# Designs tried in a protein design run: peptides against a protein of PDB entry 3OGK. Part 206

Target 1, 307 residues: chain A of PDB entry 3OGK
Amino acid sequence: ATPDRLSRRFPNLRSLKLKGKPRAAMFNLIPENWGGYVTPWVTEISNNLRQLKSVHFRRMIVSDLDLDRLAKARADDLETLKLDKCSGFTTDGLLSIVTHCRKIKTLLMEESSFSEKDGKWLHELAQHNTSLEVLNFYMTEFAKISPKDLETIARNCRSLVSVKVGDFEILELVGFFKAAANLEEFCGGSLNEDIGMPEKYMNLVFPRKLCRLGLSYMGPNEMPILFPFAAQIRKLDLLYALLETEDHCTLIQKCPNLEVLETRNVIGDRGLEVLAQYCKQLKRLRIERGADEQGMEDEEGLVSQRG

## One batch from the design tools (peptide; made by RFdiffusion4, then SolubleMPNN)

Design b1_p27_4_s3 (from b1_p27_4, 17 letters changed)
Fold by OpenDDE base, seed 2:
Structure b1_p27_4_s3 (fold): chain B 307 residues (1-307), chain A 27 residues (1-27)
Amino acid sequence: as target 1 above (307 residues)
Amino acid sequence: SAAAEERRRRLRAYLDEERRRRRYNFT
């Protein structure tokens, strides 16, 4: 559809999701007539889609100007913005969004590629937003944002239930976890092993309602931090965990209420057996075929046709 | 052990690369 056709057909549109082409195409020379730019849609939103409160751009080219226009056009009426695997913007665009859309409930830029100028966008969000429910910048590279701003967000946004982050050191998020009393989902962070301090993470306190979890680089030494609340875990993302087959077995046995598991083929047939035995409520299983042999060889780290 | 640490380091490096490939859809 074209923007103008959409607005004419649905003048009271509340939610818009646009999908561009696969990300690989975004790195090639994009023709000017390619439908991957959000600009014409943002123009249409600004002019004719006055009821729009939710915008989801997936694999689109988004400029700072586009974000600025969108922000000003929708202001506090914008409840959801998802920049899913988008590119073309900087943190200035994000700053515009959070400055003008102070009632935003969902802000996502998962897997987006952008130029980071500063951390002001997260600071502005922390200073002025009290409505946030979902914050997701998973699989992004921010180096200039502050974990203190994340803590402030958690303190001020009492409805915050899902947070997915990039490469924050988990220990820097202690204050965040303490403040995020209603948090149900957390993904990302970075667990960094310290040989000189094996119990580095053992005193981490997670939000009491946490039940969907994916900690990046969690190894067997860090895994025990989950044991106190493993029985309440319903979703576990182990895709970027540093767990072997037996580690999977150990953890899975402690998660009898697991509904969703995402992991690599390192779980092996043994892990799948344990999963079947202990996780009777499992609804979804995602197994990525990683080349774990390059990092850690395990004879059982393969899922067979029998498993 | 040193061997275990090295394996973990290699795995982490692999996973970092996988994340990059996933994000940018490189093969």
Scores: peptide ipSAE 0.309, ipTM 0.842, DockQ to the pose 0.506; fails the geometry check
Fold by OpenDDE base, seed 3:
Structure b1_p27_4_s3 (fold): chain B 307 residues (1-307), chain A 27 residues (1-27)
Amino acid sequence: as target 1 above (307 residues)
Amino acid sequence: SAAAEERRRRLRAYLDEERRRRRYNFT
């Protein structure tokens, strides 16, 4: 579909999702006119799609100018923006979005690549937004944003239910977790083992409604922090956990209400057996191939073809 | 054990690289 055809056919469109070609194909094979750039779509949105409140770009090239135009065109009518695996923008573009779209409910930049100029976008969001329900910059690299702004967002946005972040030290998010009373989902952060302080994370208090979780770099020493509420966990993202097969078994046994599990092949046949035994409500299982084998000659943690 | 720590280090490094690759696979 072309932008012009879309607006003519659906002038009252409320939600738009555009998917670009896979990243590997985009650089060498996709001329500007072949749907890799959002610019033509943003132009059409700005001019002709005046009821659009939800925009999802997946694997698209997005410039700051595109974001600025979108922000100004939709302003407080924009409720959802998802920059899913996008590239080409900077934090200036994000700043424009949060400055002009003060009633945004969902802001996603998961796996997007961007140039970070400053942390002003998150600060602006913290200062002015009270509508946010979903914030997701999972698998991104922000070095200039403040955990305090995230805490402020949690305090001000009473409907905040899902937050996925990059590599924040989890202890810097203590205030955030205390403020995020309605948070149901958290992914990301960084658990950093301290040999000199094995109990570093044991006093971490999670939101009471938390049931979807994916802590990055969680190892067996940190895993016990989940045990007090493991029975209420419905989704686990262990893709970036530092758990071995036996650790998986231990955790899975404590999560009888698990519905979604994402992990690496390190779960092994044993982990799958335990999963089948204890997690009768499991709806989705994602097992990614990890290079767990390259460093772990001794780990039997391979999912066999029988598993 | 030292071996366990080394395995953790390697795994973390791998996961970091995988995350970077996914984020920047637009290059």
Scores: peptide ipSAE 0.388, ipTM 0.874, DockQ to the pose 0.604; fails the geometry check
Fold by OpenDDE base, seed 4:
Structure b1_p27_4_s3 (fold): chain B 307 residues (1-307), chain A 27 residues (1-27)
Amino acid sequence: as target 1 above (307 residues)
Amino acid sequence: SAAAEERRRRLRAYLDEERRRRRYNFT
């Protein structure tokens, strides 16, 4: 499809999702004139798609100029921006978005690659947005953003229900969790084991409505922090958890209302048996091959083709 | 155990690398 054909056919379009080439192809083989750039689409949005409120770019090249143009063109009418596995922009582009689109409800940059100049974009979002429902920069590396701004967002955005972050130390998010009263989903963070402080995370208080969770680097020592509310967990992302087969069994047994599980093959046949026994509401199961097979010759936790 | 801790360390290192790779690779 071409941008001009889209606007002519659907001048009242409210939602647009564009998909580029796979990321591997983007880095190695993109001719400059390839349809992987959002620029022509942003131009068309700016000129002809006056009712567009939701934009989703997946695996596309997005420049700061593209973001700036989009931001100014849609302003407070833009409710959703998803930069899903995109590249080519910096935090200046994000700053433009949050500066001009003050009523944005969904902002996603999951798995996007970008140049981080500063943390101003998150600060600006914290200072001016009260509409945010979904914030997702999962699988990104921000070193210059402040967890305090995330807390401010939680305090000001009463409808905030889903937050996915990079590698924030979980203890830095205590204030965020206290403020995020309506939060249902949290993914990311970083749990960092401290041998000298085995109970480092035991006093962590999660939002009362939290039911979709994925804590990065959660090991068996940290896992008990979930037990008080494990029965209300509906979705678990264990892809980046440091749990062995037995740990999976322990946790799964405590999550009878689990509907979605994402994990590595370390769950093993035993974990799958436990899952089948205790999680009768399971709707989706994603098992990825992980390091458990390649780097740890000693782990018996292989999922066999028995099931 | 020390062995378990070392395994966790290795796994974490691997997962960190995988997370970085996913930004550049098709998954």
Scores: peptide ipSAE 0.383, ipTM 0.871, DockQ to the pose 0.522
Fold by OpenDDE base, seed 1:
Structure b1_p27_4_s3 (fold): chain B 307 residues (1-307), chain A 27 residues (1-27)
Amino acid sequence: as target 1 above (307 residues)
Amino acid sequence: SAAAEERRRRLRAYLDEERRRRRYNFT
């Protein structure tokens, strides 16, 4: 489909999702005129899709100019922007979005590749937005954004229910967690083991409604921080946890209401058995192949094809 | 144990690399 055909057929379109080609295909010369660029779509949105409130770009090339045009064209009517695995923009483009789209509810840039110029976009969002419900920059690299701005967002956005972040030290997010009273989902951060301070994370206070969780680099020493509310956990993302098979078994046994589990093959057949035994409400299971096999000679961490 | 810590370090390094690879697969 071409952008012009879409607007003619659906002038009252409220939601648009565009998918680019898989990344494997992007290693080959993407022609400039290929549907991988959002530019022609942004032009069409700006000119003809005046009721559009939700935009989802997946695996597309997005420039700062594209974001600026989109931001100005939709302004406070834009409720959702998802830059899912996109590339080509900088934090200037993000700044334009948050500056012009002050009522945005969902802002996602998960797994996007971009150039970081500064942390102004998050600061601007913190200063002017009170509508945010979902903020997701999971699997991104931000070094110039402030945890304090995230705390401000939590304080100002009473409907904030889902936040996924990059590699923030979890201890820097204490203020954020205290402010985010309605938060149901948190993913990302960074747990950093300190041999000299084994209990440095034990005093973490999570939001009371937290039920979907994925802490990066959580090991068996940090895992107990989940135990007080493990029974209310509905979704676990363990893809980037540092848990072995037995650790998985321990955690799973404490999560009887688990509905969604994402993990690596390190869960093993034993972990799957425990999962089946204790998690009767499980709806979705994702197992990715990890290098656990290359580094851990232990045969117990393999999920068989029968599982 | 020192062996467990080393294993954890290696796994973290791998996961960091995998996360980076996933981000750079567009570049």
Scores: peptide ipSAE 0.312, ipTM 0.847, DockQ to the pose 0.571; fails the geometry check

Design b1_p27_4_s4 (from b1_p27_4, 15 letters changed)
Fold by OpenDDE base, seed 1:
Structure b1_p27_4_s4 (fold): chain B 307 residues (1-307), chain A 27 residues (1-27)
Amino acid sequence: as target 1 above (307 residues)
Amino acid sequence: EEKRREKLEREREYLREERRRRRYNFT
């Protein structure tokens, strides 16, 4: 569909999701710039889609100018912006969004590629937003944002239920977790082993309602931090955990209410057996390939067609 | 224990690289 056809057909459209390049483009099967620019859509949104409150761009090229135009056109009417695997913008574009869209509830930049100029966008969001429910910049690399701003967001946004972040040191998020009283989902961060302090993370306090979790680089030494609330965990993202098969078994046994598991092949057939035994509410299982397939000796880390 | 640590470090680096590889780049 073309933007103009969309507005004519659906002038009262409230939600728009656009997908750019298909996954096949990842294999260089499709030209890199094929159908990927949001510019004509942003123009159409600005002019003719005046009731639009939710925008989801997936695998599209988004410029700062596009974001600025969108921000100014929709302002406080914009409730959801998802830049899902997008590229072409900088943090200036994000700043424009959070400056003009003061009532945004969902802001997602997951797996987007951008140029980071500063951390002002997160600061601005922290200073003025009280509506945020979902913040997701998972699988991004922000180096200039402050964990204090994230804490401020948690304090001010009472409806904040889901936060996914990049590689923040988890200990820097202690204040955030304390403030995020209603948080149900957290993904990201970075757990870093310290030989001199094996219990570095044992005093980490998570939000009481936390039930969807994916801690990056969580190893077997850090895994016990989940045990106090493992029974309430409904979703685990272990894609970037440093857990072996036995560690998976240990954790899974403690999560009887698990509904969604995402992990690597390291779970093995044994882990799948344990999963079947203890997790009777499991609805979705995602298993990806990992380093374990690169010839590491332990056959137990392979999922066969038997599991 | 040292061997375990080395293994974990290698896995960590792999996962970091995997994250980088998964990012959609139009360039």
Scores: peptide ipSAE 0.425, ipTM 0.888, DockQ to the pose 0.578; fails the geometry check
Fold by OpenDDE base, seed 5:
Structure b1_p27_4_s4 (fold): chain B 307 residues (1-307), chain A 27 residues (1-27)
Amino acid sequence: as target 1 above (307 residues)
Amino acid sequence: EEKRREKLEREREYLREERRRRRYNFT
């Protein structure tokens, strides 16, 4: 569909999801008329889609100007913005969004590539938003944002239920976790082993309702921090954990209510057997092969075909 | 223990690089 045709047919559209081409094709190697730019859609949104409250761009090129136009056009009517694997914008664009869309509930930039100018966007969000339910900048490279702003968001946004972040040191998020009383999902962060402080993470207090979790770089020494609430874990993302086959077995045995598991081939047949034995409520299993086959040291990470 | 730590660090760096790489690939 074209933007113009869409607005004519659906003037009362409330939700729009656009998918661009695969990211690999977006690097100035193909003609610009491939449909990867959001600009014509943002123009149409601004002019003709007056009831639009949810926008999801996936694998599209999004400029700061596009974000600014969208922000001003929809303002407090915009409840959801997902920049899913997008590129072309800077944190100035994000600042415009959070400045003008004070009632945004979902803000996602997962796996987006952008130029980071400052951390003002998160600060602005922290200062003025009380509506946020989902914040997701998982698999991004923010270096200038403050964990304190994240804590402020948690304190002010009582409906905050899902937060996914980049490589924040987990200890910097202690205040955030304490404030995020209703948080059900957390992904990201960074666990870093410290020889001088082997148990530096053991006293972490997670939100009481936390049941969907994916801690980056969690190794076997850090894994025990999950044990106190492992029985309530329903979703576990181990794609970027530093766990071997046996570690997977140990953790899985403690998660009888696990519904979703995402991991690498390192889980192996043994891990899958343990999973089948202990996780009777499992609904979805994702196993990525590539990492383990290409350079991970766990040679036991082989999964054979079953059934 | 040192060997274990070194192994984990190598894996960590690999995963960090893989994360960066995957953002630009159709995977």
Scores: peptide ipSAE 0.412, ipTM 0.884, DockQ to the pose 0.473
Fold by OpenDDE base, seed 3:
Structure b1_p27_4_s4 (fold): chain B 307 residues (1-307), chain A 27 residues (1-27)
Amino acid sequence: as target 1 above (307 residues)
Amino acid sequence: EEKRREKLEREREYLREERRRRRYNFT
């Protein structure tokens, strides 16, 4: 499909999703005639797709100019922008989006690669947006954004239900969690074990409705912070948890309402047995390969070919 | 205990690298 063909056929299009090549292919020279750049699509959106409120770019090349044009063209009509595994932009482009699209509800840049100039985009979002429902910059590397702005967003956006972040220290998000009264999903952050303070996370207070969770680098010492609300957990992302097989068993036993589990092969056959025994509502299981398969001192951290 | 901590740190680093590999579709 071409942009011009799309607009001619569907002038009242409300949602657009474009997919580029796999990320690995972006390291090679991409021919100009390949649909990897969003520029021609943004031009078409700006000129002809006046009803468009949702845009999802996956594995596309996106420039700041593209984002600026999109922002100005759609303004407060833009409700959803997903930059999924995209590249080519900076935080200036994000600033343009949040400056002009004051009623955006979903902003995603998960696994995108970009140049970070400053944290102004998140600050601007915090100061002016009250509509945000989903904020997702999971698996990104922002170093210049403020957790205080995230707290402000939580306070001002009462419909905020899902937030996925990069490697924020979890203790810096205490204010955010307190403010995010309607939050149902949280992923990311960073738990950092401190030998001198083994219980530094024990007093964390999570939003009361939290049921989808994926804390990064959660180890067995931190895992108990979930126990008070483990029964209400519906989705658990353990892909980046520091849990061994036995830890998985312990946690899974406490999550009888678990519907979605994502983890590594460290769960082992034992963990799968426990999962089958205690999680009768499980709908989706994702197991990724990890270092465990290479024999990193875990005796039981392997899933066998048992079906 | 020290051995445990070292193991956890190695795992942490592995996971950080795995995130990078996943993002860029590397093996």
Scores: peptide ipSAE 0.415, ipTM 0.884, DockQ to the pose 0.491
Fold by OpenDDE base, seed 4:
Structure b1_p27_4_s4 (fold): chain B 307 residues (1-307), chain A 27 residues (1-27)
Amino acid sequence: as target 1 above (307 residues)
Amino acid sequence: EEKRREKLEREREYLREERRRRRYNFT
């Protein structure tokens, strides 16, 4: 479909999702007129889609100018922006979005590639937004944003239910977790083992409603921090956990209400057996290949045809 | 214990690198 054709057919469109080509297919093969650019779509949105509230760009090229135009065109009517695996923008574009779209509820830039100029976008969001429900910059690299701004967002946005972040030290998010009273989902952060302080995370208090979780680099020593609320966990993302087969078994046994599990093949056949035994409400299971194939493979870390 | 720690550290570094590369690869 073309932008102009879309607006003519659906002038009252409220939600738009555009998908570009997979990155592997588009890498170094993108001409200027390729459909992977959002520019013509943003132009059409700005001119003709006056009721658009939700925009989802997946695997597209998005410039700061595109974001600025979108922001100004939709302003407080924009409720959702998802830059899913996009590239071509900087934090200036994000700043424009949060500056002009004061009532945005969902802001996602998961797995997007961008140039980070400063942390102003998150600060601006913290200072002016009270509507945010979902914030997701999982699998991104921000070095200039402040965990204090995240805390402010949690304090001001009472409907905040899902937050996915990059590699914040989890201890820096203590204030955030205390403020995020309605948070149901958290992914990301960084757990860092400290030989001198093996229990450094044991006093971490999570939001009471937390039921979807994916802590990055969680090892067996940190895993017990989940045990107090393991029974309420519905979704676990263990893709970036540092858990062996036995650790998986231990955790799974404590999560009888688990509905979604994402992990690596290190779970093994034994882990799958335990999962089947204890997690009767399981709806989705995702098993990816991991470090095991990079020379860390052990016999227990393999999922066979039997499993 | 030391062997276990070394293994975990290697895995940590691998996962960190994977996260960095993921933005450029189709998954």
Scores: peptide ipSAE 0.418, ipTM 0.887, DockQ to the pose 0.498

